# Peptides against a protein of PDB entry 8PQO, part 52

Target 1, 252 residues: chain A of PDB entry 8PQO
Amino acid sequence: VLLKEYRVILPVSVDEYQVGQLYSVAEASKNETGGGEGVEVLVNEPYEKDGEKGQYTHKIYHLQSKVPTFVRMLAPEGALNIHEKAWNAYPYCRTVITNEYMKEDFLIKIETWHKPDLGTQENVHKLEPEAWKHVEAVYIDIADRSQVLSKDYKAEEDPAKFKSIKTGRGPLGPNWKQELVNQKDCPYMCAYKLVTVKFKWWGLQNKVENFIHKQERRLFTNFHRQLFCWLDKWVDLTMDDIRRMEEETKRQ

## One batch from the design tools (peptide; made by RFdiffusion4, then SolubleMPNN)

Design b1_p13_1_s3 (from b1_p13_1, 7 letters changed)
Fold by OpenDDE base, seed 2:
Structure b1_p13_1_s3 (fold): chain B 252 residues (1-252), chain A 13 residues (1-13)
Amino acid sequence: as target 1 above (252 residues)
Amino acid sequence: DPLKELQYELAGT
């Protein structure tokens, strides 16, 4: 098991982020291959549990059509079915990813708290001390180009170059986080993303777990760079606007 | 969009 807590600081408020996240996910998904192909939505309903209220989704990603034929032919039953269970109770979110074949030997869990701070809280997910001591805190700086793969880099998605016309935020210089503290009119937040990766397969555990974390970090970095650079596109939208847009998209 | 969560959480995996 490999645990890391990714802390993504953004010059947006927690309330703004809720809109921006949904917008950016929708926008980013338009460019992804498949657009829902091989995705089965089993459950999509409100939930309420232990004071947590939100939306629960259970999806199955059928990867059979997304792998080479020889892989499909050799894959054990259930190996190409990924289950995603998600609890969205913003500002708290939890996603649990499992595989039918691997069962208890495979888990990706992503738990996110969105807090109006600069990533200064320790153990925001309230892990036991013994577990928390094994968690690596990883700060993602969306302005740091060195954290971005060259193949992923786009100038129009570079927070170090972007200037929001609507808000005046940006560009984010090398010391933007430190400077932000002195900018009373600029909101800020941190997404605390605790990522638990378990892959119990002899000889591959560490390799796969580290690989998954590497990809998650890459994803979080790129996504939040986009989110910020798209600020002018979503900052004036309301949650109702987002919901309307989602409904319109579902019909297409 | 059924890919929203996956896009956000697993796009690179």
Scores: peptide ipSAE 0.075, ipTM 0.785, DockQ to the pose 0.270
Fold by OpenDDE base, seed 3:
Structure b1_p13_1_s3 (fold): chain B 252 residues (1-252), chain A 13 residues (1-13)
Amino acid sequence: as target 1 above (252 residues)
Amino acid sequence: DPLKELQYELAGT
């Protein structure tokens, strides 16, 4: 098991982020070829449990059409079905990813708290002390180009170049986070994303777990760079606007 | 990229 807490600091408020996240997900999904193919939604309903209230979704990702034929032919039944269970109680979110074939031997869990701070809280997910000491905190700086792969880099998605017309935020210089505390008109938040990866196959555990974390970090970095650079597109949208957009995207 | 699609779905759920 490999645990890392990714801390993504953004020059937006927690309330703004709720809109921006949903917009950016919809926009990113639209921009991806073949997005949504092979996705089965089993459950999509409100939930309330232990004081947590939000939306629960259960999806299955069928990967049969996304792997080479020889892999599909050799794969055991259920091996190419990935289950995603998600609890969205913003500002808290939890997602659990499992595989039918691997059962207890495979788990990806992503738990996120969105807080109005600069990523300074320790153990926001309230892990036991013995577990928390094994968590690596990883800070993602959306303005740091060195954290972006060259193949992923787009100038129009570079926070170091972007200037928001509507809010006046950006571009983000090398010391933008330190400067936020002196900019009373600029809100800020941190997404604390605790990622738990378990791949319990001898000889492959460390390799696969590290690989998954690398992909998660890459995704979080690129996504939040997009989110910020798309600020002018979503900052004036309401939640009702977002809901309409989601419905339109689902119909594609 | 299935993983990318999955994570975007996760963020929007």
Scores: peptide ipSAE 0.065, ipTM 0.790, DockQ to the pose 0.455
Fold by OpenDDE base, seed 4:
Structure b1_p13_1_s3 (fold): chain B 252 residues (1-252), chain A 13 residues (1-13)
Amino acid sequence: as target 1 above (252 residues)
Amino acid sequence: DPLKELQYELAGT
């Protein structure tokens, strides 16, 4: 098991982020070819559990069409079906990813708290001390180009170049986080993303777990760079606007 | 990148 807590600091409020996240997901999905292909939505309903209220989704990602033919032919039954269970109770979210074939030997869990701070809270997910001591805190700086793969880099999605016309936020310089504290009118938040990866296969555990973390980090980095650089597109939207957009997308 | 697609779908729910 490999645990890392990714802390993504953004010059937006927790409330703004809720809109921005949903918008950016929708936008990113539109930009991805084959988005939604092989995705089966089993459940999408409100839930209430242990005082937590939100939206529960259960999706199956059928990866048969996403892998080479030879992989598909060699893959055991269920190996290419990934189940995603998500509990979205913003500002808290939890996602559990499992595989039909691997069963208990494979788990990706992503738990996110969105807090109005600069990533200074320790153990925001309230892990046991013994577990918490094994968690690596990883700070993602959306302005740091060195954290972005060259193939992922787009100038229009570079927070170090972007200036929000509507809010005046950006561009984010090398010391933007430190400077943010002095800008009373600029909100900030941190997304604390605790990622638990378990891959219990002898000889491959560390390799796969590290690989998955690398991909998650890449995803979080790129996504939040986009989210910030798209600020002017979503900052004036309401949650109702987002819901309408989602409904329209589902009908297509 | 299947994980990228997963997270985008996940974050949107």
Scores: peptide ipSAE 0.065, ipTM 0.792, DockQ to the pose 0.403
Fold by OpenDDE base, seed 5:
Structure b1_p13_1_s3 (fold): chain B 252 residues (1-252), chain A 13 residues (1-13)
Amino acid sequence: as target 1 above (252 residues)
Amino acid sequence: DPLKELQYELAGT
């Protein structure tokens, strides 16, 4: 098991982020050619459990068409079906990813708290001390180009170049996080993403767990760069606007 | 990228 807490600081408020996240997910999904193929939504309903209230979703990703033929031919039954269970109780979210074939031997869990701070809280997910000491804290700086793969880099998605016309936020310089403390009119938040990866196959555990973390970090980095650079597209939208957009998209 | 698709679907749902 490999645990890392990714801390993504953003020059937006927790309330703004709720809209921005949903918009950016929808936008990113549209940009993916063939995106959504093989996705089956089993459950999408409100939930209430242990004082937590939000939206629960259960999706299956059928990956048969997304892997090489030889992998598909050799894959055991259920090995290419990924289950995603998500509990969205913003500002708290939890996602659990499992595989039908691997069962308890495979787990990706992503637990996120969105807090109005600069990523300074320790153990925001309230782990036991013994567990917390094994968690690596990883700060993602959306303005740091060195954290972005060259193949992923787009100038129009570079926070170091972007300036919001509607809010005046950006561009984000090398010391933007430190400067935020002195900018009373600029909101900020941190997404604390505790990622738990378990891959219990002898000889491959460390390699696969590290690989998955690398992909998650890459995803978080690129997504939040997009979210910020798309600020002018979503900052004036309400949650009702987002809901209408989602309904319209589902009907198409 | 299948993982990218997963994360986006998670955040959007």
Scores: peptide ipSAE 0.065, ipTM 0.792, DockQ to the pose 0.405

Design b1_p13_1_s4 (from b1_p13_1, 7 letters changed)
Fold by OpenDDE base, seed 1:
Structure b1_p13_1_s4 (fold): chain B 252 residues (1-252), chain A 13 residues (1-13)
Amino acid sequence: as target 1 above (252 residues)
Amino acid sequence: DPLHELQLRLAGT
C-alpha cells in the first residue's frame, strides 16, 4: 500500500472551485474523442450517512474494446471491468476504484477535502496516527513548469503566463503563494487529495503502485493548470449554469 | 470525483 496526500493550492475560493472543476472536466472531455464509450452508469442517487450528504455514483468502465485483441483473449473474466464508486459531497469527495478480478488485491481510493487555506493543515482526513506517519505530503505548484512534462506543456495553459481579465489574477510568479497573503482581495484554497493505492501482486506491487501515483500526480498537475487558465470562462458561471450545460451535453 | 471520471475516460481513448 502506498499513500500520498497531494496538496494543490489555487488562487480561487472553495465556492469558485466547485464550478471551475465541473466546467474544466467537461471542457477537457470535449477535447477528447471516443472517451465516452464503454462507460456504464449503474447507480446515480442521493445519499446521507454520518452527517455526510451528497450524490453517490457507481460506474463500470468496460475496457474490452480498448485493449489489443490478444489481451482481451487472455484476460480472465472480469479483469477488464473497472468499478468506480464515488461519494460526492462537496467540499468533500471520495472515490473508490476496484476491479472484479483482482478483488481485494487492487484498490485506488481518492479522498479530497477542499479547504480555504494554503495547504497547511496536517491530517485533514483524520487518519490514525500510525497510518498518517506513512503518508507522504506532495505539494503541487501549478506555476512550476519543471513539474510539467514537455509533451503536456501548452503555453495557453501556463499559469506563469496567464492573466485573468475578469479577476485580475495571475500571472503566477515563483513566489505567488507567499504573495497571496498580502493580496486581501484574492481568494485561495487547497485541494487535499489523499490517494491510497493498493496492488498486491508478487514482484510488481511497488512498481505498479508508484506508476499509478505518477499518473495521478500528472493528472492533478495538468488539470489544475487548465482550470486556472480557463478562469475567465467559468468564473461568472453558477452551479445552475453548469447543470444546464450538462443537460444540454446529454441531449447531444 | 469528476476529475477521476475524466482520467478513466482519457485512459480508455
Scores: peptide ipSAE 0.295, ipTM 0.875, DockQ to the pose 0.146
Fold by OpenDDE base, seed 2:
Structure b1_p13_1_s4 (fold): chain B 252 residues (1-252), chain A 13 residues (1-13)
Amino acid sequence: as target 1 above (252 residues)
Amino acid sequence: DPLHELQLRLAGT
C-alpha cells in the first residue's frame, strides 16, 4: 500500500472551485474521444450517511475494446472491468476504484477535502497516527512548469502566462503562493487529495503502485492547470449552468 | 474511451 496526500493550492475560493471543477471535467470530456462509450452507470443517486449528504455513483469502465485482441482473449473474467464508486459530498469527495478480478488485491482510493487554506493542515483526513506517518505530503504547484511533462504542456493552459480578465487573477509567478497571502482580495483554497493505492501482485506491487501515483499526480497537475486557466469561462457560471452543460455533454 | 474517461474522472475527483 502506498499513500500520498496531494495538496493542490489554487487562487480560487472553495465555492468557486465547485463550479470550476465540474466545468473543467465537462469541458475536458468534450475533448476526449469516445465519450461515455464503455462506461456503464449502475447507480446515480443521492445518499445520506453519518451526516454526510451527497451524490453516490457506481460506474463500470469496460476496457475490453481498449486492449489488444490477444489480451482480451487471455484476460481472466472481470479483469478488464474497472468499478468506480464515488461519494460526492462537496467539499468532501471519496472515490474508490476496484477491479473484479483483483478483488481485495487492488484498490485506488481518492479522498478529497477542499479547505479554504494554503495547504497547511496536517492529517485533514484524520488517519490514525501510525497510518499518517507513512503518508507523503506532495505539494502540486500549478505554476511550476517543471512539474509538467513537455508532451502535456500547452501555453494556453500555463498559469504562469494566464491572466483572468474577469477576476484579474494571474499570472502566477514563482512566488505566487507567498504573494497570495498579502492579497486580501484574492481567495484561495487547497484540495487535499489523499490517494491510497494498493496493488498486491508479486513482483509488481511497488512498480504498479508508484506508477499509479505518478499518473495521478500528472492528472491532478494538468487538470488544475486547466481549471485555473479556464477561470474566465466558468467563474460567472451557476450550478444550474453547470448542470445544463453536463447534460449537453452527455449527448455528445 | 472508457480509460480516458476514468482518467478524467480521477483527475477531477
Scores: peptide ipSAE 0.592, ipTM 0.950, DockQ to the pose 0.687
Fold by OpenDDE base, seed 3:
Structure b1_p13_1_s4 (fold): chain B 252 residues (1-252), chain A 13 residues (1-13)
Amino acid sequence: as target 1 above (252 residues)
Amino acid sequence: DPLHELQLRLAGT
């Protein structure tokens, strides 16, 4: 098991982020070819548990069409189905990824708290001390080009170049986080993403767990660079606007 | 593409 807490600082408020996050997911989905084919929604309902209220979703990602025929023919039952269970209770969110075949030997869990700070809180997910001491805190700086793979880099998604017309935020210089605290008119937040990865197969555990973390970090970095650079597109949107956009995206 | 959709979902969760 490998745990890391990714801390993504952004020059937006927690309230703004809710809109931006949903917009960016929808927008990014539009930019991808091949929509929701192979995705089955089993459950999509509101939930309430221990004072936590939100939306629960259970989806299955069927990967049979994404592997060669011989792999599909040899794959055990359930091996090519990925289950996603998500509890979205913004500003808290939890997503659990499992596989029917691997059962308890495979887990990706992402738990996110969105806080109006600069990533300075320790153990926001309230882990036991013994567990928390094994968590690596990883800071993601969306303005740091060195954290972006060359193949992923786009100038129009570079926070170091972007200037928001509507808010006046950006571009983000090398010391933008330090300067942010002195800018009273600019809100800020941190997304604390605790990522738990388990791949319990002998000889492959460390390699796969580290690989998955590398991919998650890459995803978080690129996503939040987009989110910020798309600020002018979503900052004035309402939740109703977002809902309409999501419905339109699902149809594509 | 279910893989792409999953990746996007995980990025924004």
Scores: peptide ipSAE 0.583, ipTM 0.949, DockQ to the pose 0.668
Fold by OpenDDE base, seed 4:
Formats: C-alpha cells, sequence, structure tokens
Structure b1_p13_1_s4 (fold): chain B 252 residues (1-252), chain A 13 residues (1-13)
C-alpha cells in the first residue's frame, strides 16, 4: 500500500472551485470521442451516511473493447472491468476504484477535502497516527512548468501566462503562493487529495503502486492547470449551468 | 474511451 496526500493550492475559493471542478470535468469530456461507450452507470443517487450528504455513483468501466484482442482473450474473467464508487459530498469527495478479478488485492482510493487554506493542515483526513506517518505530502504547484510533461503542455493552459480578465488573477509567478497571502481580495484554497493505492501482487506491488501515483499526480496537475486557466469561462456560471452542460455532454 | 473517461473523473474527483 502506498499513500500520498497531494495538496493542490489554487487562487480560487472553495465555493468557486465547486463550479470550476465540474466545469473542467465537463469541458475535458467534450474533447473525448466515443461518449459513454464502455461505461455502465449502475447507481446514481443521493446518499446520507454518518452525517455526510451527497451524491453516490457506481459505474463500471468495461475495457474489453479498448484492449488488443489477445489481451482480451488472455484476461481472466472480470479483469477488464473496473468499478468506480464515488461519494461526492463537496467539499468532501471519495472515490474508490476496484477490479472484479483482483478483488481485495487492488484498490485506488482518492479522498479529497477542499479547504480554504494554503495546504498547511496536517492529517486533514484524520488518519490514525500510525497510518499518517506513512503518508507522503506532495505539493502540486500549478504554475511550475517543470511539473508538466512536455507532451501535456499547452500555452493556453499555463497558469504562469494566464491572466483572468474577470477576476484579475494571474499570471502566477514563481512566488505566487507567498504573494497570495498579501492579496486580501484574492481567495485561495487547497485540495487535499489523499490517494491510497494498493496492488497486492508479489513482485509488482511497488512498481504498480508508484506508477499509479505517478499517473494520478499527472492527472491532478493537468486538471488544475486547466481549471485555473479556464477561470473566466466558469467563474460566473451557476451550478445549474454546470448541470446543463453535463447533461449535454452525456448525450453526445 | 472508458479508460480516458475514468482518468478524467479521477482527475476531478
Amino acid sequence: as target 1 above (252 residues)
Amino acid sequence: DPLHELQLRLAGT
């Protein structure tokens, strides 16, 4: 098991982020071809548990059509079915990824708290001390180009170049986080993303777990760079606007 | 692509 807490600081408020997050997911989804092919939605309903209220979703991602024929033929039953269970109770979110074949031997869990701070809280997810001591805190700086793969880099998604017309935020210089503290009118938040990766196969555990973390870090980095650079597109949108956008995307 | 869709969701979760 490999645990890392990714802390993504953004010059937006927690309330703003809710809109931006949903917008960015929807926007990124528009660029995808194939729609929902291979994705089965089993559950999509409100939930209430332990004082947490939100939306619960259970989806199955069927990867059979996306792998080579020989892989499909050799794959054990259920190996190409990925289950995603998500509890979205913003500002808290939990997503659990499992696989039918690997069962308890495979887990990706992402738990996110969105807090109005600069990533200074320790153990925001309230892990036991013994568990927390094994968590690596990883700060993602959306303005740091060195954290972005060249193949992922887009100038229009570079926070170091972007200037929000509507909010006046950006561009984000090398010391933007430090400077943000002095800008009383600029909100900020941190997304604390505790990522738990378990791949309990002898000889492959560390390799796969590290690989998955690397991928997650990449995803978080790119996503939040987009989120910020799309600020002017979503900052004035309402949640209803976002919902309409999501519905339109699902129909494509 | 279901895998890509999953990745997008994980990015924004």
Scores: peptide ipSAE 0.597, ipTM 0.951, DockQ to the pose 0.708; fails the geometry check

Design b1_p13_2_s1 (from b1_p13_2, 7 letters changed)
Fold by OpenDDE base, seed 3:
Structure b1_p13_2_s1 (fold): chain B 252 residues (1-252), chain A 13 residues (1-13)
Amino acid sequence: as target 1 above (252 residues)
Amino acid sequence: DKVLENIRLSSTV
């Protein structure tokens, strides 16, 4: 098991982020051609549990058409079905990814708290002290180009170049986080993403767990760069606007 | 690759 807490600081409020996240997920999904193929939505409903209220989704990703024929032919039953269960109770979110074949030997869990701070809180997910000792805190700087792979880099998604017309935020210079504290008119938040990766196959555990973390970090970095650079597209939207957009997309 | 990216994007929500 490998645990890391990714801390993503953004020059937006927690309330703004709720809209921006939903918009950016929808937009990013549209940009991915063929991404909806092989996705089955089993459940999409509101939930209430232990005072937590939100939206629960259960999706299955069928990978049979996405792997080479020889892999499909050799794959055990259920090996190419990935289950994603997500609880969105913003500002808290949890996603659990499992595989039918691997059962308890495979887990990706992503738990996120969104807080109106600069990533300074320790153990926001309230892990046991012994477990918390094993968590690496990883800061993601959306303005740092060195954290972006060259193949992922787009100038229009570079926070160091972007200037929001609507808010006046950006571009984000090398010391933007330190300067943010002195900018009374600019809100800020941190997304604390605790990522738990378990891949319990001998000889592959460390390699696969580290690989998954690398991919998650890459995703979080690129996504939040997009979210910020799309600020002018979503900052004036309401949650009702987002809900309408989601319903329109479902009908398409 | 695209399917895995979509899974990851969903996990961000």
Scores: peptide ipSAE 0.099, ipTM 0.798, DockQ to the pose 0.752
Fold by OpenDDE base, seed 4:
Structure b1_p13_2_s1 (fold): chain B 252 residues (1-252), chain A 13 residues (1-13)
Amino acid sequence: as target 1 above (252 residues)
Amino acid sequence: DKVLENIRLSSTV
């Protein structure tokens, strides 16, 4: 098991982020050709559990068409079906990813708290001390180009170049986080993303767990760069506007 | 890459 807490600081409020996140997910989905192919939505409903209220989704990613033929032929039954269960109770979110074949030997869990701070809270997910001592805190700086793969880099999604016309936020310089503290009118938040990766196959555990973390980090970095650079597109939207956009996307 | 991109949308929300 490999645990890392990714802390993504953003010059937006927790309330703004709720809109921005949903918008950016919807926008990213539109930009991904074939994103719906092989995705089965089993459940998409409101839930209430243990005082948590939100939206529950259960999706199956059927990877059979996404892998080479030889992999498909050699893959055990259920090995190419990935189940994703997500509980979105913003400002808390949890996603659990499992595989039919690997069962308990494979888990990706992503738990996110969105807090109005600069990533300074320790153990925001309230882990036991013994578990918390094994968590690496990883700060993602959306302005740091060195954290972005060259193949992922787009100038229009560079926070170091972007300036929001509507809010005046950006561009984000090297010391933007420190400067943000002095900007009383600029909101900020941190997304604390605790990522638990479990891959219990002997000889492959560390390799796969580290690989998955690398991919998650890449994902979070790129997504939040987009989210910020799309600020002017979503900052004036309401949650009702977002819901309409989601419904339209489901019909396509 | 495509698999990771699909996981992208759900893991962020």
Scores: peptide ipSAE 0.109, ipTM 0.806, DockQ to the pose 0.704; fails the geometry check
Fold by OpenDDE base, seed 2:
Structure b1_p13_2_s1 (fold): chain B 252 residues (1-252), chain A 13 residues (1-13)
Amino acid sequence: as target 1 above (252 residues)
Amino acid sequence: DKVLENIRLSSTV
């Protein structure tokens, strides 16, 4: 098991982020080829449990069409079906990813708290001390180009170049986080993403767990760079606007 | 890479 807590600081409020996240997910999904292919939505419903209220989704990702033919032919039954269960109770979110074949030997869990701070809270997910000591805290700086792969880099998605016309936020310089503390009129938040990765296969555990974390970090970095650089597209939207957009997208 | 990214993006909605 490999645990890391990714802390993504953004110059937006927790309330703004709720809109921006949904918008950016929708937009990013449109830009990805095959975003809906092989995705089966089993459940998409409101839930209420233990005072947590939100939206529950259960999706199956059928990877048969996404892997080479030889992999598909050799893959055991269920090995290419990924289950994703997600509880979105913003500002808290939880996603659990499992595989039918691997069962208990494979888990990706992503738990996110969105807090109106600069990533200064320790153990926001309230892990036991013994577990928490094994968690690496990883700060993602959306302005740091060195954290972005060259193949992922786009100038229009560079927070160090972007300036919001609507809000005046940006560009984010090298010391933007420190400067933000002195900018009373600029909201800020941190997304605390505790990522638990378990892959119990002999000889592959560390390799796969580290690989998954690398991909998650890459995803979080790119996504939040987009979210910020798309600020002018979503900052004036309401949650009702987002819901309408989602409904329209589902009809296409 | 792309598959995992798509999964994660989908989970955020």
Scores: peptide ipSAE 0.097, ipTM 0.802, DockQ to the pose 0.630
Fold by OpenDDE base, seed 5:
Structure b1_p13_2_s1 (fold): chain B 252 residues (1-252), chain A 13 residues (1-13)
Amino acid sequence: as target 1 above (252 residues)
Amino acid sequence: DKVLENIRLSSTV
């Protein structure tokens, strides 16, 4: 098991982020040509459990068409079906990813708290001290180009170049996080993403767990760069606007 | 690489 807490600082409020996240998810999904192929939505409903209230989703990703033929032929039954269960109780979110074949031997869990701070809280997910000491804290700087793979880099998604016309936020310079403390009119938040990766196959555990963390970090980095650079597209939207957009997209 | 990259996690995306 490998645990890391990714801390993503953004020059937006927790309330703004709720809209921006949903917009950016929808937008990024539209940009994926064929990305919806093999996705089955089993459940999408409100939930209430243990004082937590939000939206629950259960999706299956069928990977049969996305892997080489030889992998498909050799893969045991259920090995190419990935289940994603998500609980969105914003500002708290949880996602659990499992595989039908691997069962308890494979887990990706992502737990997120969105807080109106600069990523300074320790153990925001309230882990036991013995567990917390094994968590690596990883800061993602959306303005740092060195954290972006060259193949993922787009100038229109570069926070160091973007300036919001509607809010005046950006561009984000090298010391933008330190400067936020002095900018009373600029809201900020941190997404604390505790990522738990478990891959219990002897000889492959560390390699696969580290690989998955690398992919998650890449995803978080690119997504939040997009979210910020799309600020002018979503900052004036309400949650009702987002819901209408989602309904319109589902009907197509 | 591409398969995992295309899985958008509801908690992040």
Scores: peptide ipSAE 0.100, ipTM 0.803, DockQ to the pose 0.549; fails the geometry check

